# Ledger of designs, part 113: peptides against a protein of PDB entry 3ZN8

Target 1, 125 residues: chain A of PDB entry 3ZN8
Amino acid sequence: LEEYDKIQKKMEDVMEGKGKLTLRDVYAQIIALRKMGPLSKVLQHIPGLGIMLPTPSEDQLKIGEEKIRRWLAALNSMTYKELENPNIIDKSRMRRIAEGSGLEVEEVRELLEWYNNMNRLLKMV

## One batch from the design tools (peptide; made by RFdiffusion4, then SolubleMPNN)

Design b2_p29_3_s3 (from b2_p29_3 with E1S E3Q V18E M21L M24L K28Q V29L)
Fold by OpenDDE base, seed 5:
Structure b2_p29_3_s3 (fold): chain B 125 residues (1-125), chain A 29 residues (1-29)
Amino acid sequence: as target 1 above (125 residues)
Amino acid sequence: SLQEFYDHLLEQAKDNPEAFLTVLLAKQL
């Protein structure tokens, strides 16, 4: 609960122009989510989500689980400096992260693009 | 607002599995 409040406050602070979302924040979000168990169980703990979105198929849940696994691998292969300041991650760093995580460089790039999009969205709303 | 943020994510998630995961990460908080 305390961790959730902290993460939520961080997101609100970013929306108010007080800092930025970091990959450390993303990591914390994923870890907090994982503590709830598999995605199938997570869905059971989010009331009303089924009203907001179509219920995902088993295949979609598997895809989601795999994405979480792969992103965690990438994040675990980053330095603390990179997690706090993802903008420093250049091609060389991406290659290192990819090799350390067992991912393709393109997958690391995709994660970073997703992160950047999230940050932009938070500042937009 | 946080609600507006969720609304944007939800809109994207309807046709994108990756965005769906994003909603889960955000909404569980």
Scores: peptide ipSAE 0.388, ipTM 0.826, DockQ to the pose 0.118
Fold by OpenDDE base, seed 2:
Structure b2_p29_3_s3 (fold): chain B 125 residues (1-125), chain A 29 residues (1-29)
Amino acid sequence: as target 1 above (125 residues)
Amino acid sequence: SLQEFYDHLLEQAKDNPEAFLTVLLAKQL
């Protein structure tokens, strides 16, 4: 709950133009989510979601769990400097992170693209 | 607002299963 409040505040600050979401923040988000248990249990704690979205299949949940695991591996393979300022992550750094995490370079790129999209969306609303 | 942010994510998730994870990350936080 405490971590949740901090993350919400950070997101609100970013929406107000106060700073940016970092991969450190993303890491905190994922960890907070994992504390709730598997995705199937997480879904039960999100009110109204079942009305707005179809209930994911078991296969979809499995894919989601695997993606979370892979992203955590990537994040754990990043330096503190990279987590705080992901914009410095070039092709060489992506390759290193991929090798260190057991991922393909394309998977690391996908995470970074997702991160950038999140920041853009937060600043848009 | 955060609510508007979540609404945008939800809209994306309707058409993209990968966006569903984004909703979970955002809502649980």
Scores: peptide ipSAE 0.408, ipTM 0.833, DockQ to the pose 0.119
Fold by OpenDDE base, seed 3:
Parts: sequence; C-alpha cells; structure tokens
Structure b2_p29_3_s3 (fold): chain B 125 residues (1-125), chain A 29 residues (1-29)
Amino acid sequence: as target 1 above (125 residues)
Amino acid sequence: SLQEFYDHLLEQAKDNPEAFLTVLLAKQL
C-alpha cells in the first residue's frame, strides 16, 4: 500500500508541475504491478476495465507478460543517471542497453518513446 | 486530476495494446 501511495503522489506532483516522471518511477510502477502476480490477476483489481476495454485473450496476456519482462530487463541495464534523466540516452547508450538486456535497439527505443509519451500526457492533464 | 488522467489512459487503451499496459501500470490510481 505504501508503494501505491508513493506512485500516486509522484504522478500528482508531475501533473501539478512539481517534478518529472522518470524511468525510475516507471520501474517502481512495474515492480508494484508484478507484486500482484500475473496480468490475469491484475485485471481483477481494475474495476470496470472489462466493461470499458475488450478482455484480453490468453495469448494477448502472454504477450503482455513478455513485454513487461523485456522492459524490466532494459531498465535493469540502465545506469542510475539514465533512469533519472532518460533524455541523455543517445544511440550509443541505447545500443549498450539493448546488448545488456538481450533486446533489439528498436525495443529500447520503443520503451523510451512510450516513456516520453507518458510524461507528456501527465503534464497535459 | 488523477481520475482525468486515468480516463485518458483508458480511452487510448481501446485501440492500443501498449496503452493497455499503461493502464495496468497505473492500476493504483
């Protein structure tokens, strides 16, 4: 519960202009998610999701689990400085992270793009 | 508000699998 409260407070602070969402924050979110078990169980904790979104198939859940695993691998291959300031991650750093995590460079780029989009969205709301 | 943010994520998730994962990551909201 304490982890969830911290994550919520961080998001609120970013929305109020009192900070920036970092990849360290994203890492914390993923870890908190994983503590609840597989995605199938996590879905049960989001009221109304089944009404608002199509229910994922078993195959889609497996794909989602793999994506989470891959992103964690990438994040674990980043330095603290990169996690706090992802904007410093250039082509050379992306290649290193990809190699260290067993991912393609394009997958690392995808994670960074997702992060940037999330951070922009938080600041817009 | 956090609720508005969550609603935006839900809207995006309708047609985007990555956005769906984002909703799950924000499950504590």
Scores: peptide ipSAE 0.376, ipTM 0.814, DockQ to the pose 0.117
Fold by OpenDDE base, seed 1:
Structure b2_p29_3_s3 (fold): chain B 125 residues (1-125), chain A 29 residues (1-29)
Amino acid sequence: as target 1 above (125 residues)
Amino acid sequence: SLQEFYDHLLEQAKDNPEAFLTVLLAKQL
């Protein structure tokens, strides 16, 4: 619960123009999510989500679990400087991270694009 | 607001399966 409050406050601060979301923050979000158990259990803890979105199939949940695993592998292969300031991650760093995590470079790029989109969205609303 | 943020994520998730994970990461709060 304490970690959830910290993450929420960080997001609110970013929305107010106080700093930016980092990959360290993203890492914390994923870890907090994983503490709730598998995605199937997470869905049970979010009231009304099944009304707002179609219930995912077993295959969709499996794909989601794999995505989480892959992103965690990438994040665990980053340096602290990269996690705190993802802007320094160039093509060479992406390749190193991919090789260290057993991912394709395109998968690391996908994570970074997602991260950038999240920051943009937080500042937009 | 956070509510507006979540609403935007939900709208994206309706049309994009990859956005579904984003909703889960955010809605745990």
Scores: peptide ipSAE 0.405, ipTM 0.832, DockQ to the pose 0.117

Design b2_p29_3_s4 (from b2_p29_3, 11 letters changed)
Fold by OpenDDE base, seed 3:
Structure b2_p29_3_s4 (fold): chain B 125 residues (1-125), chain A 29 residues (1-29)
Amino acid sequence: as target 1 above (125 residues)
Amino acid sequence: SLKEFYEHLLKQAKDNPEAFLVVLLASRI
């Protein structure tokens, strides 16, 4: 809960232009959420989600769990500097991260794109 | 607005499993 509150505060700071969400923050939050159990249980803790979204099928949940696992592998293969400043990750770094995590370079690129989009969205609020 | 933000995130979650992570990260905001 303490880690979750820290991430919330950081997101609020980003929305106010007083900070930047990093991949380190993302990593910490994923770990905290994983302690709650499988994705299905985690989603149950989101108020109103079942009303706003159709309930994911078992297959969709499995796909989501695998995606989380793969992203964690990528994050575990990044240096501290890369986690704090993902903008430094060039083609060479992406290839290294992919190789170290057993992922395709395209999957690492997808994670970085997601991260960038997340930051853009937070700044728009 | 925060409402529009969540609506956008939820829309993304319909198409992309990884978007659930965004929703989860923002769930207590």
Scores: peptide ipSAE 0.133, ipTM 0.648, DockQ to the pose 0.117
Fold by OpenDDE base, seed 5:
Structure b2_p29_3_s4 (fold): chain B 125 residues (1-125), chain A 29 residues (1-29)
Amino acid sequence: as target 1 above (125 residues)
Amino acid sequence: SLKEFYEHLLKQAKDNPEAFLVVLLASRI
């Protein structure tokens, strides 16, 4: 509960222009949500999701779980400075992260692109 | 649009932090 409150406040602060979302925040959020159990259980706690999206198939849930695992591996391979300031991640750092996480460089790039897009979207809300 | 969908999810994330994960996985689901 405490972790959720912190992350919620952080997101609100970002939306209000009082800060920015970091990959540390993303990491904390993923970990907090993972404590709820598998993705299927997490999705059941989102009211109205069934109205917004079709219920994922078992295969889609497996794909989602794999993506979470892969992104967590990438995040675990980042330094604290990189998590706090992802903008410092250059090609060399990205390659190191990929190697350390067992991912392709493109997968790390995808995570960073998602992060950047997320920050943009938060500012629009 | 996908943008509108993301915006809606992010708004809901205030009350439901789990919505953040849906945004994360939206490209696969």
Scores: peptide ipSAE 0.175, ipTM 0.713, DockQ to the pose 0.246
Fold by OpenDDE base, seed 1:
Structure b2_p29_3_s4 (fold): chain B 125 residues (1-125), chain A 29 residues (1-29)
Amino acid sequence: as target 1 above (125 residues)
Amino acid sequence: SLKEFYEHLLKQAKDNPEAFLVVLLASRI
């Protein structure tokens, strides 16, 4: 529970311009959510989701679980400096991370793009 | 729009941190 509160506060700080979301924060959040159990169980805790989105099929949940696993592999292959400051991740680092995690470079790029978009969105809310 | 949906989810993350995961997986749900 304390981990959830920390991430929530971090997101609030970013929204208020008091900081930036890091990949360390992302990693911590994913790990915390995984402790809740399967993705299906996690989604059940989100009020109103069933109204906003159709109920995911079993196949969709499986795809989602795989994406989480793959992103965790990428994050586990990053250095602490990269997690704290993803801006330093150039093409060479991206390739190393991909090779170390068994992912395609494009998958690592996708994670970084998502991260950048997330930071932008947080500042807009 | 998708952007508006993401903004809504991020706002909900204040009350439900799990909403972050939905943003992560939105293209697949």
Scores: peptide ipSAE 0.172, ipTM 0.711, DockQ to the pose 0.244
Fold by OpenDDE base, seed 2:
Structure b2_p29_3_s4 (fold): chain B 125 residues (1-125), chain A 29 residues (1-29)
Amino acid sequence: as target 1 above (125 residues)
Amino acid sequence: SLKEFYEHLLKQAKDNPEAFLVVLLASRI
């Protein structure tokens, strides 16, 4: 709960242009949310989601849970410097992270692209 | 649009941080 509140405040700061979301923050947020239980239970806490998205099937939830686990594996394979400043992650670092996490390089690239997009989107809110 | 969807979720994440996970997984849900 404490980590949850800290990350929420940081996201608010980023939306206001007062900070930068790091992969350390992403990692902490994922861990905090996972403490609420399975993905299905977490999604139930989001008001109005059913208006924008149909209720996910069991298979979709399973795929989502797997993606979270894979991203956590990637994050666990990053150095502190990489977590704090993902922009330093070049092709060599991506390959190392992929090998260390049992992922494809493309999956690590996907995470980094998501991160970059997230930062841009937060600033537009 | 996808952008509008993400923006909506991010706005919700201010009050409901769980929306962050939906942004993470939106391509799979």
Scores: peptide ipSAE 0.191, ipTM 0.734, DockQ to the pose 0.246

Design b2_p29_4_s1
Fold by OpenDDE base, seed 5:
Structure b2_p29_4_s1 (fold): chain B 125 residues (1-125), chain A 29 residues (1-29)
Amino acid sequence: as target 1 above (125 residues)
Amino acid sequence: DKEKKLRALLELLEKKRQEEIKKEKEERE
């Protein structure tokens, strides 16, 4: 719970323009969510979301868990500087990360695109 | 043979990653 609250505060700070979301923050979030159990349980504790979110099928939960596992492998293959400044990840770094994590380059690209989209969204709020 | 080559490649990639981490640490000190 304490780790989750730190992540929520970090997201709020980014939305207020007081900080920048990094892949280090994403890593911390994924680890915290895994410790708390399935995302469905975490979302059930958010007031108002438990009623609005369809209970994901068991198959959707498994797909989500596998995707998270793969993203963790990618994050574990990054350097500290890459985690703090994902914008430095060029094609060479992306290939190294993919090969080190047992992922396709496209999967690493998807993670970075997700991060970039999230970071843009948080800056627009 | 393919498994040994893959293992050697992964070890080389990890060494390069560690060298980059070391360099980045030295740049911060």
Scores: peptide ipSAE 0.104, ipTM 0.559, DockQ to the pose 0.016
Fold by OpenDDE base, seed 4:
Structure b2_p29_4_s1 (fold): chain B 125 residues (1-125), chain A 29 residues (1-29)
Amino acid sequence: as target 1 above (125 residues)
Amino acid sequence: DKEKKLRALLELLEKKRQEEIKKEKEERE
């Protein structure tokens, strides 16, 4: 619960224009989510993610969990500076991360795109 | 042969990652 509260506070701070979301924050969130159990239970406890996402089908949840698992492998293959400043991840770094994690380069690119979109969204709030 | 080559590549990539992590740590100290 304490780790979760820290992540929520970090997200609130970023929404208030204090600091930035990093892939380290994303990593911490994924780890916290995994400790809390299935994503279905965790989504209910995230304040402000009241995006009325139609309750994803059980199959959509499984696909999402597998994707997050792959992203976690990518995150584990990053350096601290890469996690803190994902914008430094060039094609060479991205390839290294992909190869080190057993992922396609496109999967790493998708993670970075998701991060960029999320970071843009948080800055607009 | 292919598996051995892949394993060697992964070890080299991990070594490079560790070297970068070490350098990044030394820069923070």
Scores: peptide ipSAE 0.226, ipTM 0.712, DockQ to the pose 0.017
Fold by OpenDDE base, seed 3:
Structure b2_p29_4_s1 (fold): chain B 125 residues (1-125), chain A 29 residues (1-29)
Amino acid sequence: as target 1 above (125 residues)
Amino acid sequence: DKEKKLRALLELLEKKRQEEIKKEKEERE
């Protein structure tokens, strides 16, 4: 609960222009979500969401969990500087991260694209 | 053979990662 509140506060601060979202924040969020248990349990504890969102099929949850696991492998292969400033990740760094994590370069690119999209959305609020 | 080459590549990548970490420390001192 305390980690979730910190993540929420960080997102609020970023939306207010007080700082930036980093891949370190993304890592912390993923770890916090994993500590809460399967996403199915997290969604079940949100009042009203369990009624409106069809519980993702067990297969969709497994796919999502595997994707998160792969992203964690990528994040664990980054330097601190890369986690704090993902914009420095060029093609050479991206390839290093992919090879170090046993991922395709495209999967690392997808993570960075997701980060960039999220960071853009947070800046528009 | 392929596994040995992969391990050698991963070791090289880790060395490069450590060099970048070292430079970052030296820039802070």
Scores: peptide ipSAE 0.245, ipTM 0.730, DockQ to the pose 0.016
Fold by OpenDDE base, seed 2:
Structure b2_p29_4_s1 (fold): chain B 125 residues (1-125), chain A 29 residues (1-29)
Amino acid sequence: as target 1 above (125 residues)
Amino acid sequence: DKEKKLRALLELLEKKRQEEIKKEKEERE
């Protein structure tokens, strides 16, 4: 619960323009969601988290869980500086992350695109 | 043979990641 409150406050700060969402924040959220287990359904109703994890069906939940697992592998293959500043991830870094995580480069690109879209949306709210 | 090559590649990538982490740490100090 305390970790969750810190994440929510961080999201609020980003929405207010007081901070930047990082992939470290995304990592922390995913870890918190996985620790909360069944409470993940409650988190889908929270502003910002529901946008991150739209899962309307059980089959889509499974697909989403596998996608999250793959994204965690990518995040675990990043450096601290990459997590804090995803914009430094060039083609060489992206390839390293993909190969280190057992993902396609396109999957890493999709994660970065999702992050960029989320960061834009949070700044527009 | 292919599995050994993949493991060697992953080890090289991890070494490279660790080198980048070290460099990034030294740049912050």
Scores: peptide ipSAE 0.189, ipTM 0.663, DockQ to the pose 0.017

Design b2_p29_4_s2
Fold by OpenDDE base, seed 1:
Structure b2_p29_4_s2 (fold): chain B 125 residues (1-125), chain A 29 residues (1-29)
Amino acid sequence: as target 1 above (125 residues)
Amino acid sequence: DEEKRRRALLELIEKFRKEEIEKEKKRKE
């Protein structure tokens, strides 16, 4: 619960323009989510989203869990500087991260694209 | 309008979910 509250506060701060969401924050969120159970349950507890996300099928949950596991591996292969400033991750860094995590470079690129899109979204809300 | 922003966010999340499911299917093929 304490980790969850920290993540919520960080998201609120980013929405207020007080700070930047980093991949370190994403990492902390993923760990917290895994402790709390399926992503769908966690999303239900985010105040203000009020989003009855349609309960994903069990298969969709498994796909999501496997993706989160892969992203966690990528995040674990990043340096502290990369986690704090994902914009420094160039092609060479992406390749190193992919090799270290056993992922394809494209999967690492997808994670970074997701992060960038999420950051843009949080700034618009 | 907060409701309009909320709907746009939901649509975006849904789009990403569909794209992710499709990508994962392609990886397993």
Scores: peptide ipSAE 0.120, ipTM 0.601, DockQ to the pose 0.159; fails the geometry check
Fold by OpenDDE base, seed 5:
Structure b2_p29_4_s2 (fold): chain B 125 residues (1-125), chain A 29 residues (1-29)
Amino acid sequence: as target 1 above (125 residues)
Amino acid sequence: DEEKRRRALLELIEKFRKEEIEKEKKRKE
């Protein structure tokens, strides 16, 4: 519940333009979501978390879970500076992260693209 | 209005989620 309240406040601040979403925030949200289980139904109403939450179909749930698992591996292979400022992640850093996480460089690029798209979405609201 | 803005964001996120799922399906084909 404490993690839920922190995430909610952070997402509200970002939505109001008072804060910025980082990959550290993304990591914290994923971890909290996985720990909360039944609370995921409440988290779906938090702005910015919807893309990481379960989808209505079972097949989409499984796809999403595997994607999140792979992204967690990538996030766990990032430095604190990279998590806080993902824009510093160049090709060399992407390769290191991919090798450290057992992912393809393209999958790391996809995560970063997703992050950039999320930031764009937040700016449009 | 905060609620209107919240709903708009959720709608955009849902659209984006659907697009990402379709991309992932195409990648596995």
Scores: peptide ipSAE 0.107, ipTM 0.556, DockQ to the pose 0.260; fails the geometry check
Fold by OpenDDE base, seed 4:
Structure b2_p29_4_s2 (fold): chain B 125 residues (1-125), chain A 29 residues (1-29)
Amino acid sequence: as target 1 above (125 residues)
Amino acid sequence: DEEKRRRALLELIEKFRKEEIEKEKKRKE
């Protein structure tokens, strides 16, 4: 619960223009969410999600959990400098991360694109 | 504004879900 509250506060700070979201923050969030159990349980704790979004099928939840595991493997293959400043990750670094995590380069690119989109969204809110 | 933050988070999750569904369809194809 304490880790979850810290992550929420960090996201709020970023939304208010106080600080920057990093992949280290994403890593911490994934670890905290995994400690809470299945993704279905995590989604139930987010206010409004259970009410506004259709309940995902069990198969969709499994797909999401597997994606999170793959992203965690990629994050574990990153250096501290890459986690703190993902913008330094070029094609060479992306390939190294993919090889170290057993992922395709395209999956690592997808993670970075997701991060960039998230960071843009948080700055606009 | 807490409600604005909540809406933004919901929109993000919805986009992510739609993208994952579309990727899964392409993999089955």
Scores: peptide ipSAE 0.124, ipTM 0.579, DockQ to the pose 0.331
Fold by OpenDDE base, seed 3:
Structure b2_p29_4_s2 (fold): chain B 125 residues (1-125), chain A 29 residues (1-29)
Amino acid sequence: as target 1 above (125 residues)
Amino acid sequence: DEEKRRRALLELIEKFRKEEIEKEKKRKE
């Protein structure tokens, strides 16, 4: 609960322009959500990041959970500097991360695109 | 209101995440 509250506060700070969301924050949120139980029940309580959202079908939820597991592998293959400043990740870094995580380069690109979109949304809302 | 902001953000994220799930389905096919 304490870890979740810290993440929620961080999200509020980012939405208010008092901070910047990083991939480290994303990683922490995913881990916290997994500790709290099924994502479908926890996600509705997240004010901002929303890593995963409930889908109408159980199969879609399972697919989303698998994607999150792959993203965790990618995040675990990043350096601290990359996690704190994802904007430094160039094509060479993406390839290294993909190889280290067993992912396609396009999956790493998709994660970064998601991150950029989330940052944009948090600044707008 | 913080609650209205939260709901709006969740709705936007929901839309985005649904799109991402569909991309992942296509990747596995």
Scores: peptide ipSAE 0.116, ipTM 0.590, DockQ to the pose 0.267

Design b2_p29_4_s3
Fold by OpenDDE base, seed 2:
Structure b2_p29_4_s3 (fold): chain B 125 residues (1-125), chain A 29 residues (1-29)
Amino acid sequence: as target 1 above (125 residues)
Amino acid sequence: SREEQLRALLQLIKDFEEKEREKEEERRR
């Protein structure tokens, strides 16, 4: 719960323009989620949210866990500079990260796209 | 408000999870 609160505060800071979301923050979030279990399961225990968030099937949870595992592998293959400044990750860096993590370059691109989209959305809220 | 921010974040997470499920289903086909 403490880790969740820290992540929530960080997200709030980003939304308020007091900070930026980095891949380091994403990494921390993923680790926290793994400790707590799927966020959807955690959130289902919050009154009012359980109605809004359908319970994922066991298969869907496994799919999510595999995706998280792959993303963690990618993140672990990044330099600290890349984690803090994802915008420096060019095609050459993406290829290196993919090779180091055993992923396809497209999967690394998807992670970066997700990051960019999330960062944009958080800034708009 | 903090509540609005939380709701927005939760919606983003939900949308992401849905998209990832769809992509994984497509990869399994």
Scores: peptide ipSAE 0.099, ipTM 0.583, DockQ to the pose 0.382
Fold by OpenDDE base, seed 1:
Parts: structure tokens; C-alpha cells; sequence
Structure b2_p29_4_s3 (fold): chain B 125 residues (1-125), chain A 29 residues (1-29)
């Protein structure tokens, strides 16, 4: 729960304009979530959500874990500058990251798209 | 509100996961 509270506080700070969400923050969150278990288990600790969230199948959990593993590989292949400012990641950088992580370029693009969508949402709320 | 923020985030995650499932299904074909 302590790790979850830190994540929530960081998100709140970003939403209040006190900071920005970076891929470094994403990395830290993924590591924290992995220590806590599947996201579904984390969400079950949120009052009101635990009752309403369908329990994912074991296969769905495995797919999610594999995706997280791939994203971690991508993040580990990024430079500090890229983690702090993902906007600098162009096509050349994406290819390098993909090669370094053993991923397809499209998978790296998907991670960046997810980040951009999350960051936009946090700024709007 | 914090509650509205959480709801919006959860909806975003849900939408993304759905889209990713669709892409994974397409990749397997």
C-alpha cells in the first residue's frame, strides 16, 4: 500500500501542475506494481472497485505480465534523457530501443502512445 | 475530484488494454 500511495501522490502532483509524468516515473510505477502483484490485485484494495472488477483469467494475467516484461525491457534500453523527456524519441531512437530490447518498433511505439495518452489524461483531469 | 481522477484513469487503462488485446489478436493471425 505504501508504494501505491506514492504513485497516487505523484499522479496528483502531475495533475495539479506541480510536475510532469516521465517514463522514469512509469518505470518506477511498473516496478512497484510488480512487487504488489497483478494490477487486478492492486485494484482490489481500492474501496468499491474490488467488488466490481471482474477477476481476470489466469491467461489474461500471463499476457499482462509478459507485456509488462517487454515494456521494462524497452525502458531499460532508453537513455536517461529519453526517460526524462520522451518527446525526444524519434524514429531512429525507437529503432535503437527496439533492437536493444529485442522488441518490434511497433511495441516501442505502443508504449510511447500509452505514455502520451496517460500524460494527456493527467493534464485534463 | 480524486474520485473522478481515479475513474478517468481506470477508464483509460481499460480502453488501452482492450485496444492492445485487439492488436495482439491481429498479430497472432
Amino acid sequence: as target 1 above (125 residues)
Amino acid sequence: SREEQLRALLQLIKDFEEKEREKEEERRR
Scores: peptide ipSAE 0.075, ipTM 0.580, DockQ to the pose 0.329
Fold by OpenDDE base, seed 5:
Structure b2_p29_4_s3 (fold): chain B 125 residues (1-125), chain A 29 residues (1-29)
Amino acid sequence: as target 1 above (125 residues)
Amino acid sequence: SREEQLRALLQLIKDFEEKEREKEEERRR
């Protein structure tokens, strides 16, 4: 619960333009979500949000968990500098991260694209 | 409101995830 409150505050700060989302923040969020369970379960406790979030099937949750596990492997293969400043991750760094995590370069690219889009979305809200 | 902002963000995340699934399906073809 304490980790969730920190994540929520960080997201609020980013949405208000008071902070920047980093991959370190993403890592912390993923770890917190794994401890708390699916975000959908957490959001179901927020009045009015439970109607908008269909409970994913158990199979979809398992697929999501595997993807998260792979992304965690990639994040664990990044340097602190890369986690704090993902914009420095070039093709050479992506290849190193992929090799270190046992992933394809395309999967690392997907993670970075997801991060970039999330960061853009947070600024739009 | 904070709740409305969160709902909007979640919808944007959902839309992005759907788009990425479509791209992955195209890569598998």
Scores: peptide ipSAE 0.068, ipTM 0.559, DockQ to the pose 0.263
Fold by OpenDDE base, seed 4:
Structure b2_p29_4_s3 (fold): chain B 125 residues (1-125), chain A 29 residues (1-29)
Amino acid sequence: as target 1 above (125 residues)
Amino acid sequence: SREEQLRALLQLIKDFEEKEREKEEERRR
């Protein structure tokens, strides 16, 4: 619960322009979510969202868990400088991260694209 | 409110996941 509150506060600070989202923040969020269980279960505790979100099938939950595991592997293969400033991650760094994590380069690219989109959207809101 | 901000963030995540699913479906065709 304390970790979740810290993540929420960090997201609020970014939305208010008081900071930036980093991959270190993403890592912390993923760890917190894994401790809480599937994201769908977390969302069910949010008033109004739990009613609107379809209950994922067991297969969908398993796919989501595997995706999170892969993203954690990628994040664990990054340097501190890369986690704090993901914009420095070029093709060479991306390949190293992929090789170190046992992932395809495309999966690492997807994680970075997700981060970039999220960071852009948080700054616009 | 914190709740509204969280809802907005979750909607953004959902939209991204949907887009990635569409890309994966296109790759399978």
Scores: peptide ipSAE 0.090, ipTM 0.569, DockQ to the pose 0.318

